# Ledger of designs, part 182: peptides against a protein of PDB entry 3JWR

Target 1, 323 residues: chain A of PDB entry 3JWR
Amino acid sequence: TRELQSLAAAVVPSAQTLKITDFSFSDFELSDLETALCTIRMFTDLNLVQNFQMKHEVLCRWILSVKKNYRKNVAYHNWRHAFNTAQCMFAALKAGKIQNKLTDLEILALLIAALSHDLDHRGVNNSYIQRSEHPLAQLYCHSIMEHHHFDQCLMILNSPGNQILSGLSIEEYKTTLKIIKQAILATDLALYIKRRGEFFELIRKNQFNLEDPHQKELFLAMLMTACDLSAITKPWPIQQRIAELVATEFFDQGDRERKELNIEPTDLMNREKKNKIPSMQVGFIDAICLQLYEALTHVSEDCFPLLDGCRKNRQKWQALAEQ
Target 2, 298 residues: chain A of PDB entry 3JWR as posed
Amino acid sequence: TRELQSLAAAVVPSAQTLKITDFSFSDFELSDLETALCTIRMFTDLNLVQNFQMKHEVLCRWILSVKKNYRKNVAYHNWRHAFNTAQCMFAALKAGKIQNKLTDLEILALLIAALSHDLDHRGVNNSYIQRSEHPLAQLYCHSIMEHHHFDQCLMILNSPGNQILSGLSIEEYKTTLKIIKQAILATDLALYIKRRGEFFELIRKNQFNLEDPHQKELFLAMLMTACDLSAITKPWPIQQRIAELVATEFWEQGDQVGFIDFVCTQLYEALTHVSEDCFPLLDGCRKNRQKWQALAEQ

## One batch from the design tools (peptide; made by RFdiffusion4, then SolubleMPNN)

Design b2_p13_8_s2 (from b2_p13_8, 8 letters changed)
Fold by OpenDDE base, seed 2:
Structure b2_p13_8_s2 (fold): chain B 323 residues (1-323), chain A 13 residues (1-13)
Amino acid sequence: as target 1 above (323 residues)
Amino acid sequence: MEEELKLNSLELL
């Protein structure tokens, strides 16, 4: 395609020029091409291209295929969300110094998972999928969308000319796919809530050990969630704009819940309750985000900007909730 | 309130 030719021929700027090591990174000013260039830089600077012998054209095609399989009519859970999740992963690995704690296969899997974790997202949550009796709800009992996202990820990875994993041994390939699946499934916030207590307790007791395979898997899950939620850590102008996108998507679901399911939406998804957004954001930060970024910062102090950003945004939302 | 916030947070994602 013309897009592939343009991407494959483009000079990829440095990570410094692209600012993709910054936790404060914003994609708002970037074109789709620039987001793809950033993604190439992430793979390159994590040594994934070299270590796994990725062909540049294949990587470019894969990135464009991933981007293409996000819906344009979804306000938040689109390519830009996946790209920002991957950028946060890259920043956590580089600036947060988590790269030194992980294997190359784990890093490869996490980056693929971050880019792929919401593939073909429909702008509705698992609850809506279940209640609407969608065909996907017949295939999966739990984490319905996350299973679908993984299936889409696998489909792309196996598509002709998109096989970025072709340089891996059979065992490396199996390991990578296992980690990708686990990482995508870990983005189900229901699973996060179930598992986070174990992680926080290990941190609190100073018993956390990444050499333990179970604790490693747990950490990768927590890291995925931390990157997935990273919009809450962004500088306030970015945070506000992302919160508007989230609210738009949730209100669209709520409107569909009324129309298609004949139910009253929750306050979060109720367009008429827009005035509750600031207080709901405070609640979300307190219930979900703060402890995660605190724990992540205990694993790597260089991740502090995520925690600091989350705290700053809590104060901003609280000030709006008091108005 | 914490459980409702957790449930609402589950709906957020």
Scores: peptide ipSAE 0.049, ipTM 0.783, DockQ to the pose 0.244
Fold by OpenDDE base, seed 1:
Structure b2_p13_8_s2 (fold): chain B 323 residues (1-323), chain A 13 residues (1-13)
Amino acid sequence: as target 1 above (323 residues)
Amino acid sequence: MEEELKLNSLELL
């Protein structure tokens, strides 16, 4: 395609020029082409292209295929969300110095998972999918969307000309797919809530050890969630704008719940309760985000900007909730 | 309340 030719021929700017190592990064000013260029830079600077012998054209095609399989009519869970998740992963690996704690296969899997974790997202949550009796709800009992996202990821990876993993051995390929699956499934916040207590307790007791395979898997899951939620850590103007996108998508679901399912939406998804957004954001930060970024900062102190951003945004949302 | 906030937060993401 013309898009592939343009991407494959383009000079890829440095990570410094693209600011993709910054935890404060925003994609709002970037074109789709620039987001793809940023993605190439992430693969390159993580040594994934070299270590796994990726062909440039194949990587470009894969990126464009991933981007194409996000829906344009979804307000938040689109390519830009996946791209920002991957950028946060890149920043955590580089600026947060987590790269030195992981294997190349783990890094490869995390980056692919971050970009792929919401593939074909429909702008509705698992609860809606279940209540609407969607065909996907017949295939999966839990983490319905996350299983679908992984299936989409696998489909793309196996598509002709998109096989970025073709340079891997059979064992490396199996390992990578296992980690990708686990990482995508870990973006189900239900699984996060279920598992986070073990992680926090290991940190609290100073018993956390990345040499333990189970603790490594647990850490990768927590890191995925930390990147997926990273909008809450962004500078306030960016955070507000992202919160508006999230609210738009949730209100669209709530409107559909009323119309299609004849149910009253939750406050979060109720367009009439916009005035509760600030207090709900404070509750979300306290219940979900703060402890995660505290624990992550304990694993790597260089991740502190995520925690600091989260704390600052909590203060901003609290001030709005008091008005 | 914490459980309800957790459930609502699960709907957020």
Scores: peptide ipSAE 0.052, ipTM 0.786, DockQ to the pose 0.263
Fold by OpenDDE base, seed 5:
Structure b2_p13_8_s2 (fold): chain B 323 residues (1-323), chain A 13 residues (1-13)
Amino acid sequence: as target 1 above (323 residues)
Amino acid sequence: MEEELKLNSLELL
């Protein structure tokens, strides 16, 4: 395609030029081509292209295939969300110095997972999918969308000319797919809520050990969630704009719940409750985000910008909730 | 409120 030719022929700017090591990164001013170039740079600077003998054209095609399998009519859970999740992962690995704590296969899996974790997202949550009796709800009982996202990820990875994992041994391939699956499934906040207590307790007790395979898996899950939620850490103007996209998608779901299911939406998804957004954001930060970024900062102090950003945005939302 | 926020957060993703 013309898009593939343009991407494959383009000079990939440095990570410094692209600012993809910055926790404060914003994609708002980037074209789709530039987001793809950033993604190539992430794979390159993490040594994934070299270590796993990725062909440049295959990587380009894979990136474009992933991007294509996000819906354009979804306000938040689109390519830009996945791209920002991957960028936060890259920043956490590089600037946050988490790269040195992980294997190359774990890094490969996390980056693929971050880019793929919301593939074919429909702008509705698992609860809506279940309540609407969607065909996907017949396939999966729990983490319905996350299983679907993983299936889409596998489909792309196995598609002709998209096989970025062809340089892996059979064992490396199996390991990578296992980690990708676990990482994508970990983006279900239900699973996060279920598992986070173990992680926080290990940190609190100074018993956290990445040499333990179970604790490693737990950490990868927490890191995925930290990157997935990283919009809450962004500089206030970026955070506010992303919160508007999230609210738009939730209100669209709430409107569909009224129309299609005859259900009164929750306050979060109720367009008429827009004035509660600031207080709900404070509650979300306190209930979900703060402890995660605190714990992540204990694993790597260089991740502090995520925690600091989250705290600053909490203050901003609180000030709006008091108005 | 915290349980409702957890449920709402489950609804977020």
Scores: peptide ipSAE 0.051, ipTM 0.785, DockQ to the pose 0.268
Fold by OpenDDE base, seed 3:
Structure b2_p13_8_s2 (fold): chain B 323 residues (1-323), chain A 13 residues (1-13)
Amino acid sequence: as target 1 above (323 residues)
Amino acid sequence: MEEELKLNSLELL
C-alpha cells in the first residue's frame, strides 16, 4: 500500500526528537504516520529489531495492521489509546529504568501486548457484552473482550507479511505468546482488583523479588495496568481532554443500554450525570490508581512522574468536584 | 461509594 511504502521509506527520528521517553508525552498533534514512526522507534531503541532479527518492512506492515484493526468510530478505545499505552510502557522501560529488570522476551511481549491490548474494541465494556448476549459472551466466561483482543493479536501476528516473531525459536515464540496473553488479560480491571492486593503486600513488606517467576508475572500484570491507566497521570490539559473522550464513549454505551437493553445506566455511563465526572474521577484515582503508581514507584523510583501526575490530577478533579 | 467506584473503575477500562 502507499501507506506502507511511505512508512517503510521514512527516516525514523530519535526517541529524543519524538519525546517518547517523556511521561508527559501527548499524541494529540501527531499524524497517524508519526504514531507509526514512534512505534518503530520503540522497537528499535528497546533492541527488539536487532535481537529478534525483525525485517523493517514486516514491522512496518505489522504496525499498520494493528492500527487498522482498531475501530475509528470508538471515541477512546482506539489506536491512539493503544499507542499511548505502548508509549507509557516505553517510557517506563527507558526513563523508568524497568528495562534493566526484564528479559528481552518480556519486553517484546509487553510492547506487543500494549499495542494490541484493545484490538477491535467495540466501545462497550464486558458487562454490556454479557448483558447483550453477544456471541463473544458464549465463547468466554470472564475477561470476554480481553480474550477477543488476544485472539485478534494472534491473528495479526500469524498473517502473511506481519510475522514480526519469525526470528524467534519455537520455545521463545511460545514464551512470548504466553506473556502477551497474560499481559492483555491483565488489562481487565476485574483481574487487577483481584491480584493487586498480593502485589501491594509484597511491596509493603519489602518482600518483592523479580527473580521469583510468580512475582515477575504479577509485576508484568501491574505494569500493563499502570500503562493502560496512564492517561490519569498526564499533564492536566491532556488528562482533561482524555477524560472527555472516555466520558463520550461511556455515555454512548449508556445510551445503548437504555435503548437496546432497557437498562438505566450507572452514573459513569449516564449522560445526565455529567456533573458527577469530577467526583467520579477522584474516586477512581483513590480506589484504583494511586496505590498502583505508589507501588510501581517503590519498584523503580524513576517512575515517580506517573505518581506525581496522578496526585496532581486528583487535586484538579477534587477542586472541580467542590465547585 | 468505594464499591460503586470499583464497579465504575471496572466499567471504565
Scores: peptide ipSAE 0.052, ipTM 0.790, DockQ to the pose 0.247

Design b2_p13_8_s3 (from b2_p13_8, 10 letters changed)
Fold by OpenDDE base, seed 1:
Structure b2_p13_8_s3 (fold): chain B 323 residues (1-323), chain A 13 residues (1-13)
Amino acid sequence: as target 1 above (323 residues)
Amino acid sequence: MEEELRLNSFEML
């Protein structure tokens, strides 16, 4: 395709030029081509291209295939969200110095998972999928969308000309797919809530050990969630704009719940409750975000900008909730 | 709120 030719022929700027190591990064000014170039840079600077013998054209095709399988008519859960999740992962690995704590296969899996974790997202949550009796709800009992996202990820990885994992051994391939699946499934906040207590307790007791395979898996799940929620950590103008995108998508769901399902939406998805957004954001930060970024910062102090950003945005949302 | 988030699989951000 013309897009593939343009991407494959383009000079990939440095991570410094692209600012993709910054926790304060914003994609708002980037073209789709530039987001793809950033993605190539992430793979390159994490040594994934060299270590796993990725062909440049295959990587380019894969990136474009992933991007193409996000819906353009979804306000938040689109390619830009996945790209920002991957960028936060890259920043956490590089600037947050988590790279040195993980294997190359774990890093490979996390980056693929971050880019793929919301593939074919429909702009509705698992609750809507279940209540609408969507065919996907018959396939999966829990984490319905996350299972679908993984299936889409696997489909792309196995598609002709998109096989970025073809340089792996059979065992490396199996390991990578296992980690990808676990990482994508970990983006279900229901699973985060279920598992986070174990992680926080290990941190609190100073018993956290990445050499333990179970604790490693737990950490990868927490890291995925931390990157997925990383919009809450961004500089206030970026945070506010992303919150508007989220609210738009949630209100669109709420409107559909009223119209299609004859259900009164929750306050979060109720357009008439827009004035509650600031207080809901404070509640979300307190209940979900703060302790995660505190724990992550305990694993690596260089991740402090995420915690600091989250705290600053809590203050901003609190000030709006008091107006 | 935590239970609601868990039940509804919310990503607020």
Scores: peptide ipSAE 0.050, ipTM 0.795, DockQ to the pose 0.428; fails the geometry check
Fold by OpenDDE base, seed 5:
Structure b2_p13_8_s3 (fold): chain B 323 residues (1-323), chain A 13 residues (1-13)
Amino acid sequence: as target 1 above (323 residues)
Amino acid sequence: MEEELRLNSFEML
């Protein structure tokens, strides 16, 4: 395609030029081509292209295929969300110095997972999929969408000309796919809520050890969630804009819940309760985000900008809730 | 409230 030719022939700017090591990064000013160039740079600077012998054209095709399999009519859970999740992962690995704590296969899996974790997202949550009796709800009882996202990820990875993992041994390939699956499934907040207590307790007791395979798996799950939620850490103007996109998608779901399911939406998805957004954001930060970024900062102090950003945004939301 | 926040969080992400 013309898009592939343009991407494959383009000079990839440095990570410094692209600012993709910054926790404060925003994609708002970037074209789709620039987001793809950023993605190539992430793979390159993490040594994934070299270590796993990725062909440049295949990587370009894969990135474009991933981007194409996000829906354009979804306000938040689109390519830009996946790209920002991957950028936060890259920043956490580089600037946050987590790269030195992980294997190359784990890094490869996390980056692929971050880019793929919401593939073919429909702008509705698992609860809606269940209540609407969608065909996907017949295939999976829990983490319905996350299973679907992984299936889409696997489909793309196995598609002709998209096989970025062809340089891996059979064992490396199996290991990578296992980690990708676990990482994508970990983005189900329901699973995060179930597992986070173990992680926080290990940190609190100073018993956290990445050499333990179970704790490694737990950490990768927490890191995925931290990157997936990273919009809450962004500079206030970026955070506020992303919160508007999230609210738009949730209100669209709430409108569908009224029309299609004849139910009153929750406050979060109720367009009529827009004035509660600031207080709900404070509640979300307190209940979900703060402890995660605190714990992540204890694993790597260089991740502090995520925690600091989250705290600053809590203050901003609280000030709006008091108005 | 905490359960509602959990539900809201499950809905948000």
Scores: peptide ipSAE 0.049, ipTM 0.790, DockQ to the pose 0.280
Fold by OpenDDE base, seed 3:
Structure b2_p13_8_s3 (fold): chain B 323 residues (1-323), chain A 13 residues (1-13)
Amino acid sequence: as target 1 above (323 residues)
Amino acid sequence: MEEELRLNSFEML
C-alpha cells in the first residue's frame, strides 16, 4: 500500500527528537504516520529489531495492521490510546530504567501487548458485553474483551507479512505469547483490583523480588495497568482533553444502555451527571491510581514523574469538584 | 474509571 511504502521509506527520527522518552508526552499534534514512526523507534531503541532479527518492512506492516484493527468511531479506546500506552511503556523502560530489570522477551511481549491490548475495542466495557448477551460473552466468562483483544493480536501476528516474531525460536515464541496474553488480560481493571494487594504488600514489607517468577509476572501485570492508566499522570491540559474523550465514550455507552438495554446508567456513564466528573476523577485517583504509581516508584525511583503527575491532577480535579 | 471498580477498590482498601 502507499501508506506502507511511505512508512518503510521514511527516516525514523531519534527518540530524543520524538520526545518518546518523556512521561509528559502527547500525541495530539502527531499524524498517523508520525505515530507509526514513533512505534518503529520504540522497537529499535529497545534493541528488539536487532535481537529478534525483525525485517523493517514486516515491522512496518505489522504496526499498520495493528493500527488498522482499532476502530475510528470509538472516542477513547482507539489506536491513539494503544499508542500512548506503548509510549508510556517505552518511557518507563528507558527513562524509568525498568529495561535493566527485565529480559528481552519480557520487553518484546510488553511492547506488543501495549500496542495490542485494546484491539477491536467497541467502546463498551465487559459489563455491557455481558448484559447485552453479545456472542463474545458466550466464549469467555471473565475478561471478555481482553480475551478478544488477545485473539485479535494473535491473528495479526500470524497474518502473512506481519510475522514480526519469525526470528524467535519455538520456545521464545511460546514464552512471548504467554507473556503477551498475561499482559493483555492484566489490563482488565477487575483483575488489577484482585491482584494489586499482593504487590503493594510485597513493596511495603520490602520483600519484592523480580528474580521470583511469580513476583515478576505480578510486576508485569502492574506495569501494564500503570501504562494503560497513564493518561491520569499527564500534564493537566492533556489530562483534561483525555478525560473528555473517556467521558464521551462512557456517555455513548450509557446512551446505549438506556436505548438498547432499558437500563439506567451509572453516574460515570450518565451524560446527565457530567458535573460529577471532577469528584469521580478524584475518587478514581484515590481508589485505583495513587498506590499503583507509589509502588512503581518504589521499584524504580525514576518513575516518579508518573506519581507526581497523578498527584498534581488529583489537586486539579479536587479544585474543580469544590466549585 | 469504572464506578463499579471504584466501589470494589474502596472495600479492599
Scores: peptide ipSAE 0.038, ipTM 0.774, DockQ to the pose 0.114
Fold by OpenDDE base, seed 2:
Structure b2_p13_8_s3 (fold): chain B 323 residues (1-323), chain A 13 residues (1-13)
Amino acid sequence: as target 1 above (323 residues)
Amino acid sequence: MEEELRLNSFEML
């Protein structure tokens, strides 16, 4: 395609020029091509291209295939969300120095997972999919969408000309796919809520050890969630705009819940309760985000900008909730 | 309130 030719021929700017190591990064001013260039830079600067002998054209095709398999009519869970998740992962690995704590296969898997974790997202949550009796809800009882996202990820990875993992041994390939699956499934917040207590207790007790395979898996899950939620850490103007996109998608679901399911939506998805957004954001930060970024900062102090951003946005949302 | 916040958080993402 013309898009592939343009991407493959383009000079990829440095991570410094692209500012993709910054936790404060915004994609708002970037074209789709520039987001793809950023993604190439992430793979390159994490040594993934070299270590796993990725062909440049194959990587370019894969990135464009991933981007194409996000829906354009979904307000939040689109390519830009996946891209921002991956950028946060990159920043956490580089600027947050988490790269030094992980294997190359884990890093490879996390970056692929971050880009792929919401593939073909439909702009509705698992509860809606289940209640609507969608065919996907018949295949999976829990983490319905995350299983679908992984299936889409696997489909793309196995598609002709998209096989970025072709340089891996059979064992490396199997390991990578296992980690990708675990990482994508970990983006189900229900699973995060279930597992985070173990992580926080390990941190609190100073018993956290990445050399333990179970704790490593747990950490990768927490890191995925931290990147997935990273919009909450962004500078206030960015956070506010992303929150509007989230609200738009949730209100669209709520409107569908009324129309298609004949149910009253929750406050979060109720367009008529837009005035509750600031207080709900404070609640979300307190219940979900703060402890995660605190724990992540205990693993690596260089991740502090995520925690600091989250705290600053809590204050901003609180001020709006008091008006 | 914590349980409602947890339920709301399950729906948020």
Scores: peptide ipSAE 0.050, ipTM 0.789, DockQ to the pose 0.247

